# Designs tried in a protein design run: peptides against a protein of PDB entry 5EIB. Part 8

Target 1, 366 residues: chain A of PDB entry 5EIB
Amino acid sequence: VDLEPGTMDSVRSGPFGQIFRPDNFVFGQSGAGNNWAKGHYTEGAELVDSVLDVVRKESESCDCLQGFQLTHSLGGGTGSGMGTLLISKIREEYPDRIMNTFSVMPSPKVSDTVVEPYNATLSVHQLVENTDETYCIDNEALYDICFRTLKLTTPTYGDLNHLVSATMSGVTTCLRFPGQLNADLRKLAVNMVPFPRLHFFMPGFAPLTSRGSQQYRALTVPELTQQMFDSKNMMAACDPRHGRYLTVAAIFRGRMSMKEVDEQMLNVQNKNSSYFVEWIPNNVKTAVCDIPPRGLKMSATFIGNSTAIQELFKRISEQFTAMFRRKAFLHWYTGEGMDEMEFTEAESNMNDLVSEYQQYQDATAD
Target 2, 366 residues: chain A of PDB entry 5EIB as posed
Amino acid sequence: VDLEPGTMDSVRSGPFGQIFRPDNFVFGQSGAGNNWAKGHYTEGAELVDSVLDVVRKESESCDCLQGFQLTHSLGGGTGSGMGTLLISKIREEYPDRIMNTFSVMPSPKVSDTVVEPYNATLSVHQLVENTDETYSIDNEALYDICFRTLKLTTPTYGDLNHLVSATMSGVTTCLRFPGQLNADLRKLAVNMVPFPRLHFFMPGFAPLTSRGSQQYRALTVPELTQQMFDSKNMMAACDPRHGRYLTVAAIFRGRMSMKEVDEQMLNVQNKNSSYFVEWIPNNVKTAVCDIPPRGLKMSATFIGNSTAIQELFKRISEQFTAMFRRKAFLHWYTGEGMDEMEFTEAESNMNDLVSEYQQYQDATAD

## One batch from the design tools (peptide; made by RFdiffusion4, then SolubleMPNN)

Design b1_p8_5_s1 (from b1_p8_5, 3 letters changed)
Fold by OpenDDE base, seed 3:
Structure b1_p8_5_s1 (fold): chain B 366 residues (1-366), chain A 8 residues (1-8)
Amino acid sequence: as target 1 above (366 residues)
Amino acid sequence: SSLAHKGV
């Protein structure tokens, strides 16, 4: 789905364009112009029914519909505005189904789009209310991984999207291979989301290795476990050491000893015990899939529900507040039928979410 | 389709 035809042509002409049904390419002509309000109230609202017709048709073809997965950016207008409109409409029609998102957070290090903090804040407001599970994929973290860890001097969108694809493949492993922990979206939510609003995950991936170092690095279960819990391997720009894990899932892929995995997972929890809440028992879940990812002997994927995710929301809120106090660019949104009050409500709800994460960070066992 | 979810 896109509000621009050129994006669909790029997907269709790409190496995987033929895996999608032609009738499932739904697109507009005008684009969103990096404006959430165009995506949500005007251009996106004109297209949403055509998308819902496709969603219904594909849902009817499912023997057992678990839920929906949306992949979108929060900095743009289409992914943010139309994406959140689509989430709302799907939630209204399918209230008993899981809504899962892969939400790409904007960063000034990656994009010069000045209005990204507005688009992100308005999107987060919708995601708090209308999703059950949101993987926070932060362009700032992706850039920093590419530059610092992968030693890419000039990271490209291709390099960032490679990390996104590896992460998405990792977190969906249990859904794709039988006999795993969290084998459905609902079981994942039950294990990962202790409080309904606190459904934002920091994903992480291991191994992350520079091209020059690949030849010298042995991939071992201890090394994967250590890298997976390293703040530098988080796909969200948060330091887990500044918060506490509410819940964690670890997904190992490849031929390895389950005993060694359990020992290393216990060791890393014990070593980092101060970074877990003490009042949620058995809050770390581990899965092992014998099938490695393509081109690797083994990997580990991390899913963290941590109160440190508030650092991401604080960053967006600070950027939002700096513009909104000046009413900068606001006329582009109000001109599409938005009220200034919707900005204030979205800012308030995101600040409430930050306060909730802080409350649970500071909570002790009674 | 089953191929899109199979992933690498």
Scores: peptide ipSAE 0.008, ipTM 0.442, DockQ to the pose 0.029
Fold by OpenDDE base, seed 1:
Structure b1_p8_5_s1 (fold): chain B 366 residues (1-366), chain A 8 residues (1-8)
Amino acid sequence: as target 1 above (366 residues)
Amino acid sequence: SSLAHKGV
């Protein structure tokens, strides 16, 4: 789905374009112009019914519909505005199904689009209410990984999207291969989401290795475990040491000792015990899939529900507030039929979410 | 350039 035809043509002409049904390409002509309100109330609203017809058709063809997975950006107009409209409409029609998102958070390090904090804040407001689980894929963290860890001097969207694809492949491993922990979206939500609004995950993928170092690096369970819990390996720009993990899932892939995985996972929890809440028993879940990712002998994928994720939301909120206090660019949104009150509500709800994460960070076992 | 990152 896109409000621009060029994106669909790029997907169709791509190496995997033939895996998608032609009738499942739904696209507009005008785009959203990086405006959430165009995506949500005008251009996106004209297209949403055509998308819902495809969603219904594909849902009816499922033997067992678990839920939906949306991949979108929060900085753009289509992914943010139309994406959240689509989430709302799907939630209304399928209230008993899991809504999962891969939500790409904007960063000034990656994009010069000045209105991205508005689009992100308005999107987060919708995601808090209408998703069951959201992977926060932060372009700031992706850029920093590409630059610092991968030693890429000028990270591209191709380099960032490669990290996104590795992460998405990792977190969906349990859904795609039988006999794993979190084998369905609902089990993942039950294990990862202790409180309904606190469903924003920090993902991570290991190994991340620069091209020049790949030939010299052994892949071991200890090294994967260490890298996966390193703050520099998080695909959300927050430091887990500034918060507490509510829940964690680790998905190991490849031929390895389950005993060694369990030992290393216990060791990393014990070493980092101050960064976990003590009042959620057995809050770390581990899965091992014998099937490695393509081109690797082994990998580990991290999913963290951490109160440190509030750093990401605070960054967006600070950028939002800096513009909104001056009503900068607001006329582009109100001109599409959006109310200024919705900005205030979205800011409030995101600040409430930050406060909720802080409350559970400071909570002790009674 | 893009083919280069297959091992990440």
Scores: peptide ipSAE 0.006, ipTM 0.496, DockQ to the pose 0.017
Fold by OpenDDE base, seed 4:
Structure b1_p8_5_s1 (fold): chain B 366 residues (1-366), chain A 8 residues (1-8)
Amino acid sequence: as target 1 above (366 residues)
Amino acid sequence: SSLAHKGV
């Protein structure tokens, strides 16, 4: 789905364009112009029914519909505005299905789009209410991984999207291969989401290795485990040491010893015990899939529900507040029929979410 | 891709 035809043509002409049904390409003509309100109230609202018709048709073809997964950006107008409209409409029609998102958070290091903090704040407001699981894929963190870890001097969207694709492949491993932990979206939610609003995940992937260092790096379970828990490998720009893990899932892929995985996972928990909440027993889950990712002998994918995710929301909120206090660019949103009150509500709900994460960070076992 | 050779 896109409000621009050129994205659909790029997907269709791509190496995997033939895996998608032609009738499932739903697109507009005008785009959203990086405006959430165009995506949500105007251009996106004109297209949403055509998308819902496809969603219904594909849902009816499922023998066992678990839920939905959306991949979208929160900085743009289409992914943010139309994406959240679509989530809302699907949630209304399928209230008992899991809503999962891969939400790409904007960063000034990656994009010069001045209104991204508005689009992101308005989107997070919708995601808090209408999603069950949200993978926070932060362009800030992706850029930093590309630059610092992968030693890319000038990271591109292609470089960032490669990290996104690896993460998506990692977190969906248990859904695609039988006999794994969290084999369905609902089991993932039950294991990862102790409180309904606190469903924002920090993803991570290992191995992440620069081209120059690959030939010298062994792929071992200890190295994967150590890298997976390193703050520099988090695909959300948060330091887990500034918060506490509510829940963690680790997904190992490849031929490895389950005993070695369990030993390393126990060791990393014990070393980092101060960064876990003590009042959620057995809050670390581990899966081992014997099928490695393409081109690797082994990998590990991290999913963290941590109170440190508040650093990401604080960053967006600070950027939002700096513009909103000046009413900068608001006329582009109000001109599409949006109320200024919705900005205040979205800011408030994001600040409430930050306060909730802080409350659970400071909570002790009584 | 050039990044498939970077451990991803």
Scores: peptide ipSAE 0.006, ipTM 0.507, DockQ to the pose 0.018
Fold by OpenDDE base, seed 5:
Structure b1_p8_5_s1 (fold): chain B 366 residues (1-366), chain A 8 residues (1-8)
Amino acid sequence: as target 1 above (366 residues)
Amino acid sequence: SSLAHKGV
């Protein structure tokens, strides 16, 4: 789905464009112009019914519909505005189904779009209410990984999207292969989401290795385990050491010893025990899939529900507040039928979410 | 070979 036709042509002409049904390409003509309100109330609202018709048709063809997975950007008007409209409409029609998102968080390091803090804040407001699971894929973290870890001098969207694809493949491993932990979206939610609003995940992937170092790096269970818990490998720009893990899932892929995985996972928890909440017992879950990702012998994917995710929301809130206090660019949103109250409500709800994460960070077992 | 050619 896109509000621009050129995106669909790019997907269709791509190496995998033929795997999608032609009728499942739904697109507009005008685009959202990086405006959440155009995505949500105008251009996106004109297109949403056509998308819902496709969603219904595909849902009816499912033997057992678990839920939906949306991949979108929170900085752009289509991904943010129309994406959250779609989430809302799908939630209304399928209230008992899991809503899962891969939500790409904006960063000033990656994009020059000045209004991204508005689009992100308005989107987070919708995601808090209408999603069950949200993987926070932060362009700031992706950029920093590309630059610092992968040694890319000038990270591109292609480099960032490669990390996104790696992460998506990793976190969906248990859904795609039988006999794994979190083998369905609902089991994942039950294991990962202790409180309904606290459903924002910090994903991570290992191995992350620069091209120059790739030939010298061993792929071992200890190294994968150490790397996936390293703050530098988090796909969200948060330091887990500044918060506490509520829940963790680790997905190992490749031929490895389950015993060695369990030993290393226990060791990393014990070494980092101060970074876990003490009042959620057995809050780390591990899966091992014998099928490695393509071109790797083994990998590990990390999913963390951490109170440190508040650092991401605080960053967005600070940027939002700086613009909103000045009413900068607000007329582009109000001109599409939005009220200033919706901005205030979205800011408030995101600040409440930050406060909730802080409350559970400071909570003791007593 | 770009990292992209390693199908994840």
Scores: peptide ipSAE 0.008, ipTM 0.497, DockQ to the pose 0.019

Design b1_p8_5_s2 (from b1_p8_5, 3 letters changed)
Fold by OpenDDE base, seed 2:
Structure b1_p8_5_s2 (fold): chain B 366 residues (1-366), chain A 8 residues (1-8)
Amino acid sequence: as target 1 above (366 residues)
Amino acid sequence: SSLAHSGV
């Protein structure tokens, strides 16, 4: 789905364009112009019914519908505005299905779009209420990984999207291969989400290695485990050492010893015990899939529910507040039928979410 | 051309 036709032509002409049905390409003509209100109330609202008709048809063809997976950007008007409209409409029609998102967080290091803090704040408000699981993929963290870890001098959107694709492949491993922990979206939610609103995940992937160093790197279970818990490998721009893990899932892929994985996972928890809440027993889950990702002998994917994710929301809130206090660019949203109250409600709900994460960070076992 | 992450 897109509000711009040129995006659909790029997907259709791409290496995998033939895997999608032609009738499942739904697109507008005008685009959202990086405006959440155009995505949510005008251009996106004109297109949403045509998307829902496709969603119904594909849902009826499923023998066992678990839920939905949306991939979108929170900085752009289509992914933010129309993406959250679709989430709301799908939640209304399928209230008993899991809503999962891969939400790309905006960063001034990657995009010059001045209104991204508005689009992100308005989107986070909708994601708090209408999703069950949200992978926070931060363009700032992706850029820093590409530059610092991968040694790319000028990271491209292709380099960032490669990390996103590796992470999405990792977190969906248990859904795609039989006999795994978290073999369905609902089991993942039960293991990862202790409180309904606290469903925002920090993803990570290992191995991350520069092209020049790949030939010299051994791939071992200890090295994968250590890299997977390193703050520099998190695809959300927050430091887990500034918070506490509520829950963790680790997904190993490739031929390895389950015993060695369990020993290394126990060792990393014990070394980092101060960064876990003590009042959630057995809050680390580990899976091993014998099938490696393409081009690797082994990998590990990290999913963290950490109170440190509040650093990401605080960054967006600070940028939002700096613009909103001056009513900068607000007329582009109010001109599409939005009220200033919707901005204040979205800011309030995101600040409440930050306060909830802080409360559970400071909570002790009684 | 914004590389829109359009995955629906």
Scores: peptide ipSAE 0.000, ipTM 0.365, DockQ to the pose 0.031
Fold by OpenDDE base, seed 5:
Structure b1_p8_5_s2 (fold): chain B 366 residues (1-366), chain A 8 residues (1-8)
Amino acid sequence: as target 1 above (366 residues)
Amino acid sequence: SSLAHSGV
């Protein structure tokens, strides 16, 4: 789905364009112009019914519909505005189905789009209410990984999207291969989401290795485990050491000893025990899939529900507040039929979410 | 050369 035809043509002409049904390409002509309101109330609203018709048709073809997975950006107008409209409409029609998102968070290091904090805040407001599971894929973290870890001098969207793809493949491993922990979206939600609003995950991937170092790096269970818990391998720009893990899932892929995985996972928890809440017993889940990623012997994917995710929301909120206090660019949104109250409500709900994460960070067993 | 992105 896109509000611009050119993106769809790029997908269709791409190496995998033929895997999608032609009728499942739904696109507009005008684009969202990086405006959430165009995505949500105007251009996106004109297109949403055509998307829902496709969603219905594909849902009816499922033997057992678990839920939906949306991949979108929160900085742009289409991914943010139309993406959240689509989430809302799907939630209304399928209330008993899991809504899962891969939400790409904006960063001023990656994009020059000044209004991204508005689009992100308005989107997070919708995601808090209408999603069950949200993987926070932060363009800041992706950029920092590309630059610092991968040693890419000038990270591109292609480099960032490679990390996104790696992460998405990692977190979906248990859904795609039988006999795994969290083998369905609902089991994942039950294990990962202790409180309904606290459903924002920090994903991480290992191995992350620069091309120059790849030949010298051993791929071992201890190294994968250590890297997976390293803040530098998090796809969200949050330091887990500034918060506490509510829940964790670790997904190992490749031929390895389950015993060695369990030993290393116990060791990393014990070494990092101060960074876990003490009042959620057995809050770390581990899965091992014998099928490695293509081109790797083994990998590990991390899913963290941590109170440190508030750092991401605080960053967006600070940027939002700085613009909104001046009503900067607000007329582009109000001109599409938005009220200024919706901005205030979205800011409030994000600040409440931050406060909720802080409350559970400070909570003791006593 | 299409760098063989490890197809995750």
Scores: peptide ipSAE 0.008, ipTM 0.531, DockQ to the pose 0.017
Fold by OpenDDE base, seed 4:
Structure b1_p8_5_s2 (fold): chain B 366 residues (1-366), chain A 8 residues (1-8)
Amino acid sequence: as target 1 above (366 residues)
Amino acid sequence: SSLAHSGV
């Protein structure tokens, strides 16, 4: 789905364009112009019914519909505005299905789009209410990984999107291969989401290795385990050491010893015990799939539900507040029929979410 | 891609 035809043509002409049904390409002509309100109330609202018709048709073809997975950006107008409209409409029609998102958070390090903090805040407001699981994929963290870890001098959207794709492949491993922990979206939610609103995940993928260092790096279970718990490996720009893990899932892929995985996972928990809540027993889950990702002997994918994710939301809130206090660019949103109260409600709900994460960070077992 | 060789 896109409000611009050129994105669909790029997907269709791509190496995997033929895996998608032609009738499942739903697109507009005008785009959203990086405006959430165009995506949500105007251009996106004109297209949403055509998307819902496809969603219904594909849902009816499922023997057992678990839920939905949306991949979208929160900085743009289409992914943010139309994406959250779609989430709302799908949630209304399928209230008992899991809503899972891969939500790409905007960063000034990656994009010069001044209104991204508005689009992100308005989107987070919708995601808090209408999703069950949200992978926070932060363009800031992706850029920092590309630059610092991968030693890419000029990270591109292609480089960032490759990290996104590796992460998506990792977190969906249990859904795609039989006999795994979290083999369905609902089991993932039950294991990862102790409180309904606290469903924002910090993903990570290992190994991440610069081209120049690959030949010197052994892929080992200890190295994968150490890397996936490193703050520099988080695909959300927050430090887990500034918060507490509510829940963690680790998905190992490749031929490895289960015993070695369990030993390393126990060791990393014990070393980082101060960064876990003590009042959620058995809050770390581990899965091992014997099928490695393409081109690797082994990998590990990390999913963290941590109170440190509030650093990401605080960053967006600070950027939002700086513009909103000046009423900067608001006329572009209000001109599409949006009320200024929705900005205040979205800011409030995101600040409430930050306060909720802080409350559970400060909570003791006593 | 540049990252296909980066362990991704």
Scores: peptide ipSAE 0.008, ipTM 0.570, DockQ to the pose 0.018
Fold by OpenDDE base, seed 1:
Structure b1_p8_5_s2 (fold): chain B 366 residues (1-366), chain A 8 residues (1-8)
Amino acid sequence: as target 1 above (366 residues)
Amino acid sequence: SSLAHSGV
């Protein structure tokens, strides 16, 4: 789905364009112009019924529908505005199904789009209410990984999207291969989400290695485990040492010893015990899939539900507040039929989410 | 030139 035809033509002409049904390409003509309100109330609202008809048809063809996965950006108008409209409409029609998202968080290091803090805040407000699981993929963290870890001097959207694809492949491993922990979206939610609103995950992928160092790096279970828990390896721009893990899932792929994985996962938990809540027993889950990713002998994918994710929301909130206090660019949203009250409600709900994460960070076992 | 990182 897109509000621009050029994006759909790029997907269709791409190396995987033939895996999608031609009738499942739903697109507009005018785009959202980086405006959430165009995506949500005007251009996106004209297209939403045509998307829902495709969603219904594909859902009816499923023997066992678990839920939905949306991949979108929160800085743009289509991914943020139309993406959250679709989430709301799908939740209304399928209230008993899991809503999962891969939500790309905007960063001024990656994009010069001035209104991204508005689009992100309005989107987070919808995601808090209408999703069960949200993978926070932060363009700032992706840029920093590309620059610092991968040694790319000028990271591109292609380099960032490679990390996104690695992460998506990793977190979906348990859904795609039989006999794994969290083999369905509902079990993942039950294991990862202790409180309904606290469903925002910090993903990570290992190994991340610069092209010049790949030939010299032996991939081992200890090195994968250490890299997954390194703050520099998080695909959300927050430091897990500034918060506490509520829950963690680790997905190992490749031929390895389950005993060695369990020993290394126990060792990393014990070394980092101060960064876990003590009142959630057995809050770290580990899976091992014998099938490695393409081109790797082994990998590990990290999913963290941490109170440190509030640093990401605080960054967006500070940028939002700086613009909104001056009513900067607001007329572009109100001109599409939005109320100024919806901005205030979205800001409030995101600040409440930050306060909820802080409350559970400070909670003791007594 | 997007560096096609082999590894996913």
Scores: peptide ipSAE 0.009, ipTM 0.540, DockQ to the pose 0.017

